Peptides against a protein of PDB entry 3C66. Designs and how they scored, part 51

Target 1, 189 residues: chain A of PDB entry 3C66
Amino acid sequence: KSWANLFEKNDFFFRYKFYLEITAYTRGSDEQHLKWSGLVESKVRLLVMKLEVLAGIKIAHPFTKPFESSYCCPTEDDYEMIQDKYGSHKTETALNALKLVTDENKEEESIKDAPKAYLSTMYIGLDFNIENKKEKVDIHIPCTEFVNLCRSFNEDYGDHKVFNLALRFVKGYDLPDEVFDENEKRPSK

## One batch from the design tools (peptide; made by RFdiffusion4, then SolubleMPNN)

Design b2_p14_5_s1 (from b2_p14_5, 6 letters changed)
Fold by OpenDDE base, seed 1:
Structure b2_p14_5_s1 (fold): chain B 189 residues (1-189), chain A 14 residues (1-14)
Amino acid sequence: as target 1 above (189 residues)
Amino acid sequence: KEPIVVPERLVARL
């Protein structure tokens, strides 16, 4: 199936049992995030190519659009918490302790001038060719190469206080709520 | 059959 046919959001997040999430984080300006996330997004196709050639991976299909969110992030500890808790349904409820920035609230004085963490997340749907139940698929090398490729582009991206990048392997039933519409039920375990 | 994928999470502090 061509990637061009994966435009229907609703089908993509039900099509696979497993996903790789790629999240670009920025604690800074929207301009800083736009540059960082845009770079990460531009390299996802290279990660997919490296995943597709792994013996245990039958299919790696990217979702073509990022998911974007931002939070008021007054402290470094809040930024670490966002990076720890985001990307899993099991843990994302911890983010409710932070103020989500929305189109409705972004002009409020308390939000407008507040320090922010920006998130852009890309998803890769995975299908595996597993002969044995105990077979491990090691994605460490492709993922590390991808991270190095993104961070090496500009020295500023070495500042972990501002720019971060995370990859998370997630089961379909543990996808974040952001990928489902209000009328959609998440996949069962 | 569910694969064991490693790592489950990579935080790029490199």
Scores: peptide ipSAE 0.519, ipTM 0.927, DockQ to the pose 0.785
Fold by OpenDDE base, seed 2:
Structure b2_p14_5_s1 (fold): chain B 189 residues (1-189), chain A 14 residues (1-14)
Amino acid sequence: as target 1 above (189 residues)
Amino acid sequence: KEPIVVPERLVARL
């Protein structure tokens, strides 16, 4: 199957058993988020290259389109909760306590001028070359280098009250609902 | 076979 099929949503999130999620968070303006997420997205290919050369990783394929969401985020505690709960189907239901910003509600007075957290998430599909079930794959170094590369680009990105970056290893059955269409069935364990 | 990947989550609180 051609590389082109790896960029189709329907094939990508069913093709791999494992994924690395890269989420850029911004509690601020949409303009701040656009700059931050755009920077993070521009560096994902470098992370892929570093993952591919790890002995335990056979394949690291990026999904080229980010997933975008935003929430009304009145407090710093809400922002910490978003960062803790997002990126896993097991925990994402906690986000229902916050108001999701949609095209239908974005012009409502209670939402339009409210503090917001913006999220942009990139996905990397992973295939492993593991002989033993007890074998560990350590991705700490390439992930840390990636984070440092993004955070060091501008001093403003050091403000954790505004800009955050998280990487999460997830199983295909625990991917967020956002990656599936309404007619698609979530992968089984 | 399921790999053990470390870390499972990295939050950049640098």
Scores: peptide ipSAE 0.511, ipTM 0.926, DockQ to the pose 0.772
Fold by OpenDDE base, seed 3:
Structure b2_p14_5_s1 (fold): chain B 189 residues (1-189), chain A 14 residues (1-14)
Amino acid sequence: as target 1 above (189 residues)
Amino acid sequence: KEPIVVPERLVARL
């Protein structure tokens, strides 16, 4: 049975209690975002390999498809807010202050030519082998190496006003709403 | 048992 059949979308966000989110941000053109996000996505497998060998990590399984979203982003402050608030159910409601770009509204004159922030988010499901309740798993090194690998690929990706990359450790009950279908109930604590 | 994962968030502001 191919690995593809084991990861039906339906169970991935219920299978693990913990996830690592990898979000590529672009405040610019769709073409800029496509290049940046495509690069980040191409490197996720290398991060998984580095996570799998860490003490205390039993499983690191990437979800195969990115989640895509875009917002009207008129200011640098709005772009900072998106980067701060995105990726957690506790904070994502703050993004309601921004106009989400949809297939239904993308051709509106006020949206079509507006500055936009594009987001592509990859998820890694995590299982831990922890004997003690206070055991710390340090993922700083592999995450930093991953960021450096992505940013060093092209000089243009050093422009933090345009290109950003964030990694967030999140609990299953605090995943963004985007990962659940309309009929799916969010996991409890 | 819940792991303590560090960091909880890494924003690439290098």
Scores: peptide ipSAE 0.518, ipTM 0.926, DockQ to the pose 0.773; fails the geometry check
Fold by OpenDDE base, seed 4:
Structure b2_p14_5_s1 (fold): chain B 189 residues (1-189), chain A 14 residues (1-14)
Amino acid sequence: as target 1 above (189 residues)
Amino acid sequence: KEPIVVPERLVARL
């Protein structure tokens, strides 16, 4: 069975102490985001394969479903703020300064035609095989290769004003609230 | 054991 069938949401975000978040950002149209995020998502398996072979990584298991969100994003500064603050519970409260697009509000005139930033986030659960607490696991190379692979696919994806891609290493207790259901308690430190 | 993972964030502006 492929890893894709192994994990349900209910245990995935409690199973690991550590996660790698992969977020595709688009400040543009839904169509632009669909193409960009779809490309990124299609390449995640290649990143997983590169992570799995690192000596310090025992397990790299992708969550199969992306998390989707969108914000009203009138300025480039807002887009930079989203990219800076998203993906960590410590910083995600800053996103409250922006209007989250929801099914309830998406048809409001002030939101419907507003400039938007779209986010698609994939998660990889990580388990490490480290001998000591001072051991470093360098994931820079596989992450950089992944980004280069995605951005080099189409020249348009080189436009950082529209398309962005970020990878964030997070601890389970610092995962964004969106990964938990309303009745789920965030993992403790 | 908590690894030191580097980088903690990669924003590829490559």
Scores: peptide ipSAE 0.512, ipTM 0.926, DockQ to the pose 0.765

Design b2_p14_5_s2 (from b2_p14_5, 7 letters changed)
Fold by OpenDDE base, seed 4:
Parts: C-alpha cells; sequence; structure tokens
Structure b2_p14_5_s2 (fold): chain B 189 residues (1-189), chain A 14 residues (1-14)
C-alpha cells in the first residue's frame, strides 16, 4: 500500500507490533527547534528507504505527522531525564516531574520565559519477516547513518547541549500515551 | 555526547 493510505491516524498505532520512534530534541528557542526538527523530519523518508531494504524487514511505514511537546527544562539534568524517559509508556511517568507546556499554560509568566526542551517525534511502523525465532534484525546501522546525516548537516547540530536526536525501538503496547486518543485502548502485550 | 541510539533496543529478536 502507498504511504498515502497510512497518513490517517485511525489505526496506525494499532496496525504494527513494533515501531521506531525518531525524536528530535531541542533545549533552546522555538526557532532553533523548528529548524532542527524540520531537518530531521525531512530526512525520515531516507531512513524508511534504508529500513525497507533490510533483510527481515517486511514493512517500514512512516506516520507522516510529528507529535509535538515541550517541557520546562531549567537544567541540563532535566534535559537528560527527558531524553532518557520519553518515548516509552514504562518510563514516561517520570516526565510528570516536569512542567508540560500546554496551550492553556504557555502564557503563564513562570512558563513563558522559562528554559524549554522541545520534542518532535516521528513514528515508523515496522513489520518483520523472520522465519526463524533465532534470527535477528539489526537496525542499528541505518539508524546511526540517519543520526549522522542529520547531525552533520550543520555544525550547530553537533551541540548536544542544545540539539539531540534519539531513535527508539518500541513495542506497540509500550508506545507513549500521546499517540492514543482518550477513547482508545492501549494495545495489549 | 553521543547520539541516543540504544543498540539493545534496536535489535529486533522475533
Amino acid sequence: as target 1 above (189 residues)
Amino acid sequence: KEPIIVPEKLVAKL
């Protein structure tokens, strides 16, 4: 099926057992994040193409819309915590220690001028063609190449204090809550 | 600082 048929959220996060999450992080300005996340997003198709040709990958389908979030991020430790805990339902509850920026609170004086971490997350649904239970599909190489491609685009993107990029392999039952609507039930194990 | 890629999580064992 063409990617065009998968652009609807409706069943994307229920369709696959496995997902690759691509998160662009920025601890800085909204403008910095827009440039960084926009670059990462523009390159996702190249990663998909590299995944699709791997032995043992049957399908690699991107969800075309990013998920956007931002947190008040006063310290570098908070930024490291966000990068560690985000992208898994098992660990995302740790982010409750930080102030999520919302449309309702973004104009509050304590939030408006606070240091922020911005997150843009893209998802790739994965289907595997593994005949033998002992077979392994290593996606580390194409993921590393993708990270290198994004970070090498501009010297500024080498500053890990500001710009980060994470790729996380996640099972459908461990997807972040943000991908589901309030009326949707999380996939079971 | 290195990119956040977790090899253990990027190896599909199915």
Scores: peptide ipSAE 0.089, ipTM 0.707, DockQ to the pose 0.076
Fold by OpenDDE base, seed 2:
Structure b2_p14_5_s2 (fold): chain B 189 residues (1-189), chain A 14 residues (1-14)
Amino acid sequence: as target 1 above (189 residues)
Amino acid sequence: KEPIIVPEKLVAKL
């Protein structure tokens, strides 16, 4: 079966027990976010290649489409909260304290001109070749190299008040709700 | 068998 069939949303988030989430954050303009997230997305394939050669990783398959969201983000504390809480089902409910920007509300006066945090999230499905429960897979090096590669591309991306990048290892049952359609049941533990 | 992945979260506060 071609790699192309792995990119159909229908089974990707059910196929793997484990995922690596890559989230690009921008507290600024949509144009700033487009440039930043586009850069991060362009480098994901390099991260996949580095993950595939790690001992204990059998498969690293990227989902080809980013998930996009944006929130009204009036304060730096709100931006830190987004970065802390986003990316897991256990913690994402804390984001309900912020106004999610939607197509229905984006033209509201209170939202249109408000400071925003933009999020673009890429997913990598992971399959492991681990014989023993005691075996650890260290992804620190390839993940750090990836972050450094993205951050070093432009000096502006060093501004942590505007641009951020997070990598999170997530279990399939703890994926954010955004990856599932309304009729899809979240994977059980 | 669940792998232990290190780190679980890398927030690049680099």
Scores: peptide ipSAE 0.176, ipTM 0.810, DockQ to the pose 0.757
Fold by OpenDDE base, seed 3:
Structure b2_p14_5_s2 (fold): chain B 189 residues (1-189), chain A 14 residues (1-14)
Amino acid sequence: as target 1 above (189 residues)
Amino acid sequence: KEPIIVPEKLVAKL
């Protein structure tokens, strides 16, 4: 049975206390984003392999489906704000200042031709083998190697005005609302 | 027990 069949979507975001979010950002065309996000997604398995061998990580399980969103992003400041606020329930309400692009509004004249930021987010569920409260798990090395691997694939991906990549460690109770279905309650602290 | 994860957020300005 493929790993895909073991993770019914419904339990993945309740199964772990901790998650690593990997978000590919593109301020440009949908074609640029498709190439960038597709590259990032193709490398997630390599990051998982590097996480699994770290002391204190017991399990690193990727969710196989990306979460996709796009916003009207008229300024560079808006793009920085998206990268700062996205990926945490505590901060995601700041994104309400931007126009979310939906299937219902994408053909509106004010949205159709507007500059856009595209987001594709991958999730890794984490289980830790920590005996002592003071054990630090340093994920800086594997995360940096992953970013460098993605950015070095094409010279164009070095343009931080267009292409960005972020990794965020998040607790299950602080996951973005997008990962829960309408009838699901957010995990408690 | 909650692990201390470093970094908590890596915005790849690399």
Scores: peptide ipSAE 0.204, ipTM 0.818, DockQ to the pose 0.760
Fold by OpenDDE base, seed 1:
Structure b2_p14_5_s2 (fold): chain B 189 residues (1-189), chain A 14 residues (1-14)
Amino acid sequence: as target 1 above (189 residues)
Amino acid sequence: KEPIIVPEKLVAKL
């Protein structure tokens, strides 16, 4: 199937049992985040190409649209918490302790001038060709190369207080709620 | 059969 048919949200998050999440984090300005996330997004295709050639990976298909969110993030500890808890259904409820920025509330004085963490998340659906029960697929190398590629672009991206990048392997039943519409049921285990 | 993926999480604090 051509990648072109995966551009529609339709069944992408039901099609695969496994996903790789790529999240760009920025604690700073919207402009800083747009530059950082745009860079990360521009490199995702290179990661896909490296994943496709790994033994045991049959398919790696990117979802082409990022998921965007932002939170009021007054402290460094809040920023660490976001990076720890975001990207899985099991842990995302911890983010309810932070104020989500929405189109409805973004102009409120308590939000407008508040420090923010911005998140952009890309998804890759994975299908595996595993003959044996104990086959390990090591994605460490391509993921590390991807991170290095993104961070080496600008010295400013070495500031972990501002810019971060995380890759998370997630099962379909543990995807964040953001990927499902209100009427969609989360995949079962 | 579920693959064992290594690592499950890469927080690139590199």
Scores: peptide ipSAE 0.156, ipTM 0.801, DockQ to the pose 0.769; fails the geometry check

Design b2_p14_5_s3 (from b2_p14_5, 6 letters changed)
Fold by OpenDDE base, seed 2:
Structure b2_p14_5_s3 (fold): chain B 189 residues (1-189), chain A 14 residues (1-14)
Amino acid sequence: as target 1 above (189 residues)
Amino acid sequence: KEPIIIPERIVAKL
């Protein structure tokens, strides 16, 4: 199957048992988020290259399109909660306590001028070359280098009150609901 | 076979 099929949503999130999620967070303006997320997205290919050369990783394939969401985020505690709960089906239901910004509600007075947290998430599908179930793959170095690369690009991106970046390893059955269409069944364990 | 990935989460609060 051609590389082109790896970038189709309908196949990508069923093809791998494991994924690396890369989420850029911004508590600020949409313009701030566009710059930050665009930077992070532009560096994902470098992370893929670093992952592919790890002895335990057979395949690292990026999904080329980001997933975008935004929430009303009145407090710093809400922003910390978003960063803690997002990216896992097990925990994402906690985000229901916050108002999701949609095309239908974005012009409401209570939402339009409210403080917002913006999220852009990139996915990397992973296949491992592991013979023994006890084998460990350490991704700390390439992931830390990636974070440092993004954060060091501009001094403003060092402000953790505004800009954040998280990487999460997830199993296919624990992917967020956003990656599946309404008619798609979540992968089983 | 499920690999053990370390770390499972990296938050840029570094």
Scores: peptide ipSAE 0.289, ipTM 0.872, DockQ to the pose 0.742
Fold by OpenDDE base, seed 1:
Structure b2_p14_5_s3 (fold): chain B 189 residues (1-189), chain A 14 residues (1-14)
Amino acid sequence: as target 1 above (189 residues)
Amino acid sequence: KEPIIIPERIVAKL
């Protein structure tokens, strides 16, 4: 199936049992985040190509649109917490301790001038060809190469206080709430 | 059966 046929959001997050999440984080300006996330997004296709050739991976299909969110992030500890808790339904409730920036609240003085963490997340749906009950699929190499590729593009992206990049393997039932519409039920375990 | 994926999380602290 061509990637072009994966445009229906509703089907994509129910189609696979497993996903790889790629999240670009920025604690800084919107302009800094646009440059960083845009770079990461532009390289996702290269990661997919590397995943497709791994033993045990049958299919790696990217979702074509990023998910975007931002939080008021007054401290470095808050930024570390965001990076730790985001990307899993089990842990994302911890983010409720932070103020989510929305179109409705972004013009409030307390939010407008506050330090922010920006998040852009890309998803790859994975299907595995498991011949044996104990097959391990090692994604360390292609994921590390991807991270190095993104960070090496500009020296500024070496500043971990501002720019971060994380990859997370997630089961379909543990996807973040952002991928489902209000009327959609999570896949069962 | 579910595949074992290694690693489950890669944090780019490099």
Scores: peptide ipSAE 0.300, ipTM 0.871, DockQ to the pose 0.789
Fold by OpenDDE base, seed 5:
Structure b2_p14_5_s3 (fold): chain B 189 residues (1-189), chain A 14 residues (1-14)
Amino acid sequence: as target 1 above (189 residues)
Amino acid sequence: KEPIIIPERIVAKL
């Protein structure tokens, strides 16, 4: 079966029990975000290759399309809150305190010219080869190498006030609502 | 049983 047939959106977020989320954050212009997120996206395949060779990882499959969102982000504290709360169903409800930019509201004067945080999230489905119920898989090294690779590409990406990158390990039942269609039931535990 | 993944979150400030 071709890799292409494995990437139908409808089955990807139900196929795995575990996911690695890679989120590129930008508090700035859409152009800045496009460059930053495009760079991060271009390097995801290198991270997959490093994950596939780790002991205890059986499968690492990237989802081919990013999820994109943006919020009105007037303060640095709001930007820290977005980075803390995004990427988990348990915590994402806290983001309701911020204005999500939508196709319906993006032309409003109060939103159009407001400072924004842009988010692009890539997903990797993970399957583990764990014989013993207490085995730990350490992904710190490949993930840190990935972050360093992205941030070292341009000196501007060292500005943490503008550009950020986070990786989060998430269980399938705790994936953000954005990955499911309105008619889809969230995976059970 | 669920694997223990370390770390659960990697932020660029680490």
Scores: peptide ipSAE 0.290, ipTM 0.868, DockQ to the pose 0.689
Fold by OpenDDE base, seed 3:
Structure b2_p14_5_s3 (fold): chain B 189 residues (1-189), chain A 14 residues (1-14)
Amino acid sequence: as target 1 above (189 residues)
Amino acid sequence: KEPIIIPERIVAKL
């Protein structure tokens, strides 16, 4: 199948049983987030190259479009909660306790000037070359190298109170709701 | 067949 068919949203999130999520978090300004997320996004192809050469990985295909969201984030505890709960369908409902920033509400006075957490999420679809049911694939090294590469780019990105980066391995049935259209049925187990 | 992926979550607390 041509690479062109991989970039249709509807096919991508049903094609693989497994995904790697890469989320750039920023608790600060939109400008800070744009710089941080843009840097992370620019490095994703390097992570893909490192994943592809792992013996247990048959395919690592990035989805080229980031998913963007932002929340009112008044406290550091709220920011930690976002980082803990985001990226999994089983836990994302906890984010309903926070005010999601939308195009409809962003100009409200209570939201406009509020502290915000910005999220940009990239997805990599994974196919594995496993002979045995209990084969282990260690992605710790390439993922850690990726995080270090991003955080070392600028001294400001060392501030964990503002800038964070997380990678999460998820199953297709546990992908966040954001990846599916309203008319799409979530993959079964 | 489900692979065992290590780690399942990498939070950059480095």
Scores: peptide ipSAE 0.269, ipTM 0.867, DockQ to the pose 0.771

Design b2_p14_5_s4 (from b2_p14_5, 7 letters changed)
Fold by OpenDDE base, seed 5:
Structure b2_p14_5_s4 (fold): chain B 189 residues (1-189), chain A 14 residues (1-14)
Amino acid sequence: as target 1 above (189 residues)
Amino acid sequence: KEPIIEPERLVAKL
């Protein structure tokens, strides 16, 4: 069975206690973001393969569809704030200070030509094989290799003012609201 | 008990 056919969206975000979020950020054009996020997305399967061979990881399952959003991002400080606050339910409410671009507002003159930050987020569900409650799983190596692989593809991706990439380990109860439907109850602790 | 996972967050500036 292909990974895409294993689980409906609703089952995926309730199935695992832990997730790895991979977010490609672009402060620039939609075209720049499409190239950057497309590259990152194309490499996620390589990260999964590297995670699966770690002794402490039993399962690493990618969700095949990216989540996409964009914000009006007039300053570099706003862009840093987005990167700091996005990807956790605990902190994402801080993003309400920024104008989310929606299909309803994207044609407004104040939004259409405004500087934007684009976000594309991929999710990996994680199940761990830890016998002892004190065992540490270090995902730094495979994650660093993944970042280096993406950034080394083109020299332009070295411009941190435009292109950024973050990997975040998140618990199921702290997933962003975007992964749940309005009628779905967030997983409990 | 929950496993200890590191890093919690990796930013491409690192």
Scores: peptide ipSAE 0.097, ipTM 0.762, DockQ to the pose 0.705
Fold by OpenDDE base, seed 1:
Structure b2_p14_5_s4 (fold): chain B 189 residues (1-189), chain A 14 residues (1-14)
Amino acid sequence: as target 1 above (189 residues)
Amino acid sequence: KEPIIEPERLVAKL
């Protein structure tokens, strides 16, 4: 199937049993985040190419649009919590302890001047070759190479207090709520 | 801090 047919959001997040989530985190300015997330997003195609050549991977399809969110993030501990809890339905409820920045509240004085964590998340749907039941597919190598590629682009991206990058392997039933519309039910186990 | 590569989850057991 051509990547062009992946434009239907509703079909993409039901199509695969497994997903790779790529999240760029920034605790700083929106400008810092735009540069960092834009870099990460620009490299996702290279990761897909490296995944597709693995014998155990039948299909690696990226979703074409990032998911964007931001939180008031007053402390380093809050930033660590965001990175730990985000990207899984099992753990994302912990983020309710933080103030989500929305278009409706972003101009409030308490939010406008607050330190923020910005998140940009890309998704890759994965289909594995069943015939190779004896072969462990290790995606650690291409994922590590991807992280190194992004971080090595600029020395500023080595500052883990500001810039972070996470890759999470997630089952379809454990995808974050952000990928589903209000009328959609998440896949069952 | 190393990127949160959850290495344990990056191994798909076929």
Scores: peptide ipSAE 0.038, ipTM 0.651, DockQ to the pose 0.078; fails the geometry check
Fold by OpenDDE base, seed 2:
Structure b2_p14_5_s4 (fold): chain B 189 residues (1-189), chain A 14 residues (1-14)
Amino acid sequence: as target 1 above (189 residues)
Amino acid sequence: KEPIIEPERLVAKL
């Protein structure tokens, strides 16, 4: 089966038990976010290559399209909350306290000129070559190298008040709702 | 808690 079929949304989020989420956050302009997220996305292939060579990783498959969202983010505390709560079905309900920006509401006066947090999320499906359930795969090194690579590209990306980058290891049953269509049933444990 | 690999808190507990 060609690599092309692996990138169809239809089964990607059901194929793996484990995922690595890569989220670029920006509290600023859409232009700032486009530059930041575009940089992060451009480096994901390098991370995949570094993951694939780890002895405990059998497969690291990127999903080709980012997931995009934005929230009204009036405070720094709201921005910290987004970064803490996003990327897990267990915690994402906390984001309901914030106004999600949509195509329907983006022109509302209360939203149009409001401070925003932008999110772009890339997913990597992971299959592990673990003979024993007690074996641990350390993905810390390649993940750290990836973050450092992204952050070091421009000094402006060192401003954590504006630009953030998180990598989250997530089980398939705890993926955010955004990855599933309305008619799709979330994977069970 | 699922390990959030925050660059500053990079503990991927796989």
Scores: peptide ipSAE 0.036, ipTM 0.701, DockQ to the pose 0.116; fails the geometry check
Fold by OpenDDE base, seed 3:
Structure b2_p14_5_s4 (fold): chain B 189 residues (1-189), chain A 14 residues (1-14)
Amino acid sequence: as target 1 above (189 residues)
Amino acid sequence: KEPIIEPERLVAKL
């Protein structure tokens, strides 16, 4: 039975108490974002391999499909706000101040030619092998190595005004609304 | 027993 059949979307965001979110941000063209996000996505498997060998990590399971979104992003401050507020249910409501680009509105004149921030988000479900409550699992090293690997691929990706990459540790009850279907109830604490 | 994952350190905004 292929690994693909085990991850029907239906249970992935309910299976784990903890998730690592990997978001590629681009404030620029769709072409720039496709190159950047495609690179980041191609390296996620290497991050998973580095997480799996850490003491205290039992399972690191990637969700295979990215979540895609884009916002009208007229200012650099708006781009910083997106990067601060995105990826947590507690803070994502702040993004309602920005215009979400949809298939229904993308051809509107005010949206079509507007500066945009593009987001591609990958999720990794985490299960921890905790014998003792006091073992801190340090995922900073593999996460930093991952970011450096992505940023070093092309000199253009050093421009933080255009290209950004964030890794966020999130509890299942604080996952963004985008991961749940309309009929799904958010996990409780 | 929940792992003491210091969540504040796990946001690598790099």
Scores: peptide ipSAE 0.039, ipTM 0.728, DockQ to the pose 0.461

